# Designs tried in a protein design run: peptides against a protein of PDB entry 8PQO. Part 128

Target 1, 252 residues: chain A of PDB entry 8PQO
Amino acid sequence: VLLKEYRVILPVSVDEYQVGQLYSVAEASKNETGGGEGVEVLVNEPYEKDGEKGQYTHKIYHLQSKVPTFVRMLAPEGALNIHEKAWNAYPYCRTVITNEYMKEDFLIKIETWHKPDLGTQENVHKLEPEAWKHVEAVYIDIADRSQVLSKDYKAEEDPAKFKSIKTGRGPLGPNWKQELVNQKDCPYMCAYKLVTVKFKWWGLQNKVENFIHKQERRLFTNFHRQLFCWLDKWVDLTMDDIRRMEEETKRQ

## One batch from the design tools (peptide; made by RFdiffusion4, then SolubleMPNN)

Design b1_p20_3_s3 (from b1_p20_3, 13 letters changed)
Fold by OpenDDE base, seed 4:
Structure b1_p20_3_s3 (fold): chain B 252 residues (1-252), chain A 20 residues (1-20)
Amino acid sequence: as target 1 above (252 residues)
Amino acid sequence: FKMELYKLIADLTITNSLKY
């Protein structure tokens, strides 16, 4: 098992982020080829547990159409079915990813707290001390181009170049996080993403777990760069606007 | 085989997991 806590600092409020996240997910999904194909929604319902209120979703991703024919032919039954269980109680979210074939030998868990701080809280997910000591904290700087793969880089998604017309935020210079403290009118937050990866196969555990973390980090980096650079597209939207957009997308 | 599968899983899951 490999645990890392990714801390993504953004020059937006926790309330703004809720809108921006939903917008950016929807936009990113549209840009993905085959978005929604092979996705089965089993459950989508409100939940209440231990004072936590939110939306629970259970989805199955059927990957049969997304893999080469030889992979499909050789794959054991259930190996190409991915289950995603998600609890969205913003500002807290939890996602659990499992595979039918791997069962208990495979787990990706992503737990996120969105806090109005600069990533200074330790153990925000309240892990036991013995577990917390094994968590690597990883800071993602959305302005740092060196954290972006060349193949993923887009100038229009570069926070170091982007200037929000509506808010005046950006471009984000090398010291933007330090400068935020002095800018009373600019909100900020941190997304604390605790990622747990388990891949219990002899000889491949460390390789696969590290690979998955590398992909998660890549995703978080690219996504939050997009989220910020799309600020002018979503900052004036309400949650009702987002819901309407989601409904319209489902009808297409 | 397994590595490519998990790469695909990571790519697919990450896009949806960002909602959370």
Scores: peptide ipSAE 0.075, ipTM 0.756, DockQ to the pose 0.063; fails the geometry check
Fold by OpenDDE base, seed 3:
Structure b1_p20_3_s3 (fold): chain B 252 residues (1-252), chain A 20 residues (1-20)
Amino acid sequence: as target 1 above (252 residues)
Amino acid sequence: FKMELYKLIADLTITNSLKY
């Protein structure tokens, strides 16, 4: 098991982020190859647990059509079915990813708290001390180009170049986080993403767990760069606007 | 096989996991 807490600081409020996240996910999903093909929604319902109220979703990703024929033919039964269970109770979110074939030997869990701070809270997910001491805190700087793969880099999605017309935020210079503290009119937040990766396979555990973390970090970096650079597209939207857009997308 | 599958899982999971 490998745990890392990714801390993503953004020059947006927690309330703004709720809109921006939903918008950016919708936009990013349009760019995915294969769209919604092979996605089965088993459950999509409200939930309440221990004072946490939100939306619960259970999806199955059927990868049979998305892998080469030889992979499909050689894959064990259930190996190409990925289950995603998600609890969205913003500002808290949890996603659990499992595989039918691997069962208890494979787990990706992503737990996120969105806080109106600069990533200074320790153990925001309230882990036991023995577990917390093994968590690496990783700060993602959306303005740092060195954290972005060349193949992922787009100038129009570079926070170091982008300036919001609607809000005046950006571009984000090398010391933008330090400068943010002195900018009373600029809101800020941190997304604390605790990622738990479990892959029990002899000789491959560390390799696969580290690989998955590398991919998650890459995703978080690229996504939040997009989210910020798309600020002018979503900052004036309401949650009702987002809901309407989601409904319109489902009809297409 | 397993590595390619996990790469695919990571790629697919990543976009949706950001919503949560």
Scores: peptide ipSAE 0.062, ipTM 0.746, DockQ to the pose 0.062; fails the geometry check
Fold by OpenDDE base, seed 2:
Structure b1_p20_3_s3 (fold): chain B 252 residues (1-252), chain A 20 residues (1-20)
Amino acid sequence: as target 1 above (252 residues)
Amino acid sequence: FKMELYKLIADLTITNSLKY
């Protein structure tokens, strides 16, 4: 098991981020080929548990059509079925990813708290001290180009070059986080993403767990760079606007 | 082979994990 807490600081409010996240997810999904194919939604309902109120979703990703024929032919039963269970109680979110073949030997869990701070809270997910001592804190700086793979880099998605016309935010210089403290009119938040990866397979555990973390970090970095650089597209939208856009997308 | 399969699964799944 490998645990890391990714801390993503953004020059947006927690309330703004809720809109921006949903918009950016929708936009990113449009740019991906094969979106929606092989996705089965088993459950999509409101939930209330232990004072947490939100939306619960259970999806199955059937990957049979998305893998090469030789992979499909050699894959054991259930190996290409991925279950995603998500609890969205913003500003808290939890996603649990499992596989039918691996059962308890495979887990990706992503727990996110969105807080109106600069990533300074320790153990925001309230882990036991013995568990918390094994968590690596990883800061993602959306303005740092060195954290972006060359193949992923786009100038139009570079926070160090972008300036929001609607809000005046950006571009984000090397010391943008320190400067933000002195800017009374600029909101800020941190997304604390605790990622738990378990891949119990002899000789492959560390390699696969580290690989998954590398991909998660890459995803978080690129996504939040996009979210910020798309600020002018979503900052004036309401949650009702987002819901309407989601409904329109489901009809296509 | 199993490692490559789960790398592929990770690549395909992670792109969708941010939806929540």
Scores: peptide ipSAE 0.051, ipTM 0.740, DockQ to the pose 0.065
Fold by OpenDDE base, seed 1:
Structure b1_p20_3_s3 (fold): chain B 252 residues (1-252), chain A 20 residues (1-20)
Amino acid sequence: as target 1 above (252 residues)
Amino acid sequence: FKMELYKLIADLTITNSLKY
């Protein structure tokens, strides 16, 4: 098991981020090859548990159409079905990813707190002290081009070049996080993303767990760069606007 | 973004099944 806490600082408020995240997820999904093909929504309902209230979703990603034919023929039953269970009680979110074939030998858990700070809180997820000692804190800087793979880089998604017309935020210079403290009119937040990766396979556990973390880091970096650079597209939207857009997308 | 991770998971799952 490998745990890392990714801390993503953004020049947006916690309330703004709720809209921006949903918008950016929807937009990113449209840009993916095949869109929602092979996604089955089993459950989408409100939940209440241990004082936490939110929306629960259970999705199955059927990867049969996303892999070559020879892979489908060699894949055991359930190997190409990925289950995603998500509890969205914003500003807290939890996602659990499992696979039918791997069962208990595979787990990705992503727990996120969104806080109105600059990533300075320790153990925001309230782990036991012994468990917390094994968590690496990783700061993601959305303005740092060195954290972006050349193949992922787009100039229109570069926070160091983007300036929001609607809010005046950006471009983000090398010291933008330090400068935020002095800008009373610019909101900021941190997404604290505790990622737990478990992959039990003799001789490959550490390699695969580290690889998955590398992919998650890449995903978080690119996604939040997009979220910021799309600020003018979503900042004036309400949660009701987002819900309407989601309903319209489901009807297509 | 998620699709790349899911493809990886699928590949790893299949590779594991071929060894046993």
Scores: peptide ipSAE 0.031, ipTM 0.638, DockQ to the pose 0.660

Design b1_p20_3_s4 (from b1_p20_3, 13 letters changed)
Fold by OpenDDE base, seed 4:
Structure b1_p20_3_s4 (fold): chain B 252 residues (1-252), chain A 20 residues (1-20)
Amino acid sequence: as target 1 above (252 residues)
Amino acid sequence: GKMELYKLIANLTITYSLKY
């Protein structure tokens, strides 16, 4: 098991982020091949547990159409079916990803707290002290080009070049986080993403777990760069606007 | 073979989990 807490600081409020995240997910999904194809929604219902209120979803991602034919032919039964269980109680979210073939030998868990701070809270997910000692804290700086792979880099998604016309935020210079503290009118938040990766195959555990973390980090970096650079597209939207857009997308 | 499959699964799964 490999745990890392990714801390993503953004010059947006927790409330703004809720809209921006949903918008950016929708846009990112449109750009991915086969948007929505092979996704089965088993459950989508409100939940209440231990004072937490939110939306619970259980989805199956059928990846058979998204892999090469030779992979599909060689894949064991259930290996290309991914289960995603998600508890969305924004500003808290939890996602658990499992695979039918691997069963208990494979787990990706992503737990996110969105806090109106600069990533200064320790153990925001309230792990036991012994477990917390094994968590690596990883800061993602959306303005740092060195954290972006050359193949993923787009100038239009570079926070160091982007300036929001609607909010006046950006471009984000090398010291943008320090400067933010002095800007009373600029909101900020941190997304604390605790990622737990479990891959119990002898000889491959560390390699696969580290690989998954590298991909998660890559995804979080690119996504939040997009989210910020798309600020002018979503900052004036309401949650009702987002819901309408999602409904319209489902009807197409 | 199996490792490449799970790398692919991970990449695809992570993309869909961004909303959380």
Scores: peptide ipSAE 0.104, ipTM 0.782, DockQ to the pose 0.065; fails the geometry check
Fold by OpenDDE base, seed 3:
Structure b1_p20_3_s4 (fold): chain B 252 residues (1-252), chain A 20 residues (1-20)
Amino acid sequence: as target 1 above (252 residues)
Amino acid sequence: GKMELYKLIANLTITYSLKY
């Protein structure tokens, strides 16, 4: 098991981020090949637990059409079915990813707290001290080009070049986080993403777990760069606007 | 083969996990 807490600081409010995240996820999903094909929604319902109220979703991703034929032919039964269980109680979110074939030997859990701070809280997810001491805190700087793979880099998605017309935020210079503290009119938040990866396979556990973390970090970096650079597209939208857009997308 | 499959799974799943 490998745990890392990714801390993504953004020059947006927690309330703004709720809209921006949903918008950016929708846009990113459109850009991905295959879209919603092979996605089965088993459950989509409200939940309440221990004062936490939100939306629970259970989806199955059927990857049979998304993999090469030879992979499909050689894959064990259930190996290409991924279960995603998600609890969205913004500003808290939890996603649990499992695989039918691997069962308890494979787990990706992503727990996110969105806080109106600069990533300074320790153990925001309230882990036991013994567990917390093994968590690496990883700061993602969306303005740092060195954290972006050349193949992922787009100038139009570079926070160091982008300036929001609607808000005046950006571009984000090398010291943008420090400067943000002095800018009373610019909101900020941190997404604390605790990622738990379990891959119990003899000889490959550490390799695969580290690989998954590398991919998660890459995803978080690229996504939040997009989210910020798309600020002018979503900052004036309401949650009701987002819901309407989601409904319209489902009808297409 | 198995490792490549799980790499693919990770990549595909991660895209949707950002919603939460």
Scores: peptide ipSAE 0.084, ipTM 0.767, DockQ to the pose 0.064
Fold by OpenDDE base, seed 2:
Structure b1_p20_3_s4 (fold): chain B 252 residues (1-252), chain A 20 residues (1-20)
Amino acid sequence: as target 1 above (252 residues)
Amino acid sequence: GKMELYKLIANLTITYSLKY
């Protein structure tokens, strides 16, 4: 098991981020995966547990059409079915990803708190001290070009070049986080993403767990660069606008 | 092997987890 807490600082409010995240997820999903093909929604309902209120979803991702033929032919039964259970109680979110074939030997869990700070809170997920001492805190700087792979870099998604017309935010210079504290009119937040990865297979556990974390970090970096650079597209949208857009997308 | 399969799974599915 490998745990890391990714801290993503953004020059947006917690309330703005709720809209921006949903918008950017919808756009990113269209661009990268070709939409919802092979996704089965088993459950989509409100929940209430231990004072947490939100939306619970259970989805199955059937990857048979998304993998090469040779992988599909060699994959054990259930190996290409991924279950995603998600609890969205924004500003808290939790996602649990499992696989039918691997059962308890495979887990990806992503727990996120969105806080109106600069990533300065320790153990925001309230882990036991014994567990917390094993968590690596990883800061993602969306303006840092060195954190972006050359193959992923796009100039139109570079926070160091982007200037929001609607808000006046950006471009983000090397010291943007320090300067943000002095900009009274610019909101800020941190997404604290605790990622738990388990891949229990002899000889490959550490390699695969580290690889998955590397991919998660890459995804979080690129996604939040997009979210910021798309600010002018979503900043004036309401949650009702987002809901309408999601409904329209489901009908297509 | 299992390694390559789950590398692929991670790349294909983690995008959806960003919603939460």
Scores: peptide ipSAE 0.073, ipTM 0.757, DockQ to the pose 0.063
Fold by OpenDDE base, seed 1:
Structure b1_p20_3_s4 (fold): chain B 252 residues (1-252), chain A 20 residues (1-20)
Amino acid sequence: as target 1 above (252 residues)
Amino acid sequence: GKMELYKLIANLTITYSLKY
């Protein structure tokens, strides 16, 4: 098991981020060919548990059409079926990813707290002290080009070049996080993403767990760069606007 | 062979978790 807490600081409010995240997810999905294909929604309902209230979703991703034929032919039964269970109680979210073939030997858990701070809270997920000692804290800087792979880099998605017309935010210079403290009119938040990866397979555990974390970090970096650079597209939208957009996308 | 399969599954899973 490998745990890392990714801390993503953004020059947006916690309330703004809720809209921006949903918009950016929807936009990123549109940019992918065959996005909705192979996604089965089993459950989508409100939940209440231990004082937590939100929306629960259970999805199955059927990856048979998304892999090469030779992989599909060699894959064990259930290996290409991915289950995603998500509890969205914003500003808290939890996602659990499992695979039918691997059963208890594979787990990705992503727990996120969105806080109106600069990533300074320790153990925001309230882990036991012994467990917390084994968590690596990883800061993602959306303005740092060195954290972006050359193949993923787009100038239109570079926070160091982007200037929001609607809000006046950006571009983000090398010391933007420190300067933000002195900008009373610019909101900020941190997404604390505790990622737990379990891959219990002899000789491959560390390699696969580290690989998954590398991909998660890459994904979080690129996504939040997009979210910020798309600020002018979503900052004036309401949650009702987002819901309408989601309904329209489901009908296409 | 098996390692490459699981890397692919992991990569696809992560990609879809953000998109949907």
Scores: peptide ipSAE 0.084, ipTM 0.763, DockQ to the pose 0.069; fails the geometry check

Design b1_p20_4_s1 (from b1_p20_4, 12 letters changed)
Fold by OpenDDE base, seed 3:
Structure b1_p20_4_s1 (fold): chain B 252 residues (1-252), chain A 20 residues (1-20)
Amino acid sequence: as target 1 above (252 residues)
Amino acid sequence: GKLELYKTIANITINNYLKY
């Protein structure tokens, strides 16, 4: 098991982020090949647990048509069926990913707290001390180009170049986080993403777990760069606007 | 082969759905 807490600082409020996240997820999904195909929604319902109220979703991703032929030929039965269970109780979110073939030997869990701070809270997910001491805190700087793969880099999604017309935020210089504390008019937040990766396979555990973390970090970096650079597209939207957009997308 | 399979699964799953 490998745990890392990714801390993503953004020059947006927690309330703004709720809209921006949903917008950016929807927008990014349009750019993905084969969107919606092979996705089975088993459950989509409200939940309440220990004062947490939100939306619970259970989806199965059938990847048989999404993988290369050689992967499909080598895949054991059930290996290409991925289960995603998600609890969306913003500002808290949890996603659990499992696989039918690997069962208890494979787990990706992502737990996120969105806090109006600069990533300074320790153990925001309230792990046991023995578990917390094994968690690496990883700060993602959305303005740092060196954290972006060349193949992922787009100038229009570079926070170091983007300036929001609507809010005046950006571009984010090399010391933007330090300067943010002095800018009373600019809201800020941190997304604390605790990522738990379990891949119990002899000889490959560390390799696969580290690989998954590398991909998660890549995803979080690119996504939040997009979210910020798309600020002018979503900052004036309300949650009702987002819900309407989601409904319209489902009808297409 | 198995490693490539799970790398592929991870890439597809992460790219599509782990933006939350």
Scores: peptide ipSAE 0.076, ipTM 0.750, DockQ to the pose 0.069
Fold by OpenDDE base, seed 2:
Structure b1_p20_4_s1 (fold): chain B 252 residues (1-252), chain A 20 residues (1-20)
Amino acid sequence: as target 1 above (252 residues)
Amino acid sequence: GKLELYKTIANITINNYLKY
């Protein structure tokens, strides 16, 4: 098991982020060919549990058509069926990813708290002290180009170059986080993403767990760079606007 | 073979995670 807490600081409010996240997810999905193919939504319903109120989703990703032929031929039964269970109770979110073949030997869990701070809270997910000792805190700086793979870099998605016309935020210089403290009119937040990866397979555990974390970090970095650089596209949208956009997308 | 399989699964899953 490998645990890391990714802390992504953004010059947006927790309330703004809710809109921005949904917009950016939708926008990113449009850019992918074959979106929705092989995705089965089993459950999509409101839930209330232990004072947490939100939306619960259970999806199955059937990857048979998405993998190369050689992967299909090598894949055991159930290995290409991925279950995603998500509890979205913004500002808290939990996602659990499992595989039918691996059962308890494979887990990706992503738990996110969105807080109006600069990533200074320790153990925001309230792990037991012994468990928390094994969590690596990883700060993602969306302005740091060195954290972006060359193949992922786009100038239009570079927070160090972007300036929001609507909000005046950006560009984000090397010390942008420190400067935020002095800018009373600029909101900020941190997304605390606790990622738990378990891959219990002899000889492959560390390789796969580290690989998954590397991909998650890459995803979080790129996504939040996009989210910020798309600020002018979503900052004036309401949650109702987002809901309408989602409904329109489903009809397409 | 198994490593490549699960790397592929992980990549596809992670890429789809934000999309849906």
Scores: peptide ipSAE 0.081, ipTM 0.750, DockQ to the pose 0.069
Fold by OpenDDE base, seed 1:
Structure b1_p20_4_s1 (fold): chain B 252 residues (1-252), chain A 20 residues (1-20)
Amino acid sequence: as target 1 above (252 residues)
Amino acid sequence: GKLELYKTIANITINNYLKY
């Protein structure tokens, strides 16, 4: 098991981020080839548990159409079915990813707290001290081009070049986080993303767990760069606007 | 993105199965 806490600092408020995240997820999904194909929504309902209230979703990603035919023919039963269970109680979110074939030998858990700070809180997920001491804290800087792979880089999604017309935020210079503390009119937040990866397979545990973390870090970096650079597209939207957009997308 | 991760997970699972 490998745990890392990714801390993503953004020049947006916790309330703004709720809209921006939903918009950016929807927009990013449209840009993916074969978006929505092979996704089955089993459950989408409100939940209440231990004082936590939110929306619960259970999705299955059927990868049979996303792999070559020879891979599909050789794949064990359930190997190409990925289950995603998500509890969205914003500003807290939890996602659990499992696979039918791997069962208990595979787990990705992503727990996120959104806080109105600069990533300075320790153990926001309230782990036991013995567990917390094994968690690596990883800061993601959305303005740092060195954290972006060349193949992922787009100038229109570069926070160091983008300036929001609607809010005046950006571009983000090398010291933007320090400067933000002195800008009373610019909101800020941190997404604390505790990622737990378990891959229990002899001889491959460390390799696969580290690889998955590398991919998650890449995903978080690119996604939040997009979210910021799309600020003018979503900042004036309400949660009701987002809900309407989601309903319209389901009807297509 | 997420799809690439899922594909990678699937490929790893399949490759490991074929070794046994």
Scores: peptide ipSAE 0.033, ipTM 0.665, DockQ to the pose 0.629
Fold by OpenDDE base, seed 5:
Structure b1_p20_4_s1 (fold): chain B 252 residues (1-252), chain A 20 residues (1-20)
Amino acid sequence: as target 1 above (252 residues)
Amino acid sequence: GKLELYKTIANITINNYLKY
């Protein structure tokens, strides 16, 4: 098992982020070819547990059409069926990803707290001390170009070049996080993303677990760069606007 | 074989999870 807590600091409020995240997910999904194929929604309902209220979803991702033919031919039965269980109680979210073939030997868990701070809280997910000591904290700086792969880099999605016309935020210089502390008019938050990866196969555990973390970090970095650079597109939207957009997308 | 399979699965799966 490999645990890392990714801390993504953004010059937006927790409330703004709720809209921005949903918009950016929808926008990014439009750019992906083959979106929606092979996704089965088993459950989508409200839940309440231990004072947490939110939306629970259970989805199956059938990857048979998304993998190369040789992978499909070699894949064991159930290996290309991914189960995603998600509890969305913003500002808290939890997602659990499992595989039918691997059963208990494979787990990706992503737990996120969105807090109005600069990533300074320790053990925000309230792990036991013995577990917490094994968690690596990883800071993602959306303005740091060195954290972005050359193949992923787009100038229009570079926070170091972007300036929001609507809010005046950006561009983000090398010391932008320190400058935020002194700018009382600019909101900020941190997404604390605790990622637990388990791949319990002898000889492959560390390699696969590290690979998954590398991909998660890449995803979080690119997504939040987009979210910030798209600020002017979503900052004036309401949650009702987002819901309407989602409904319109489902009808198409 | 198994390593490449699960690297592929992980890559495809994670790319679909932009909501995280």
Scores: peptide ipSAE 0.090, ipTM 0.760, DockQ to the pose 0.067; fails the geometry check

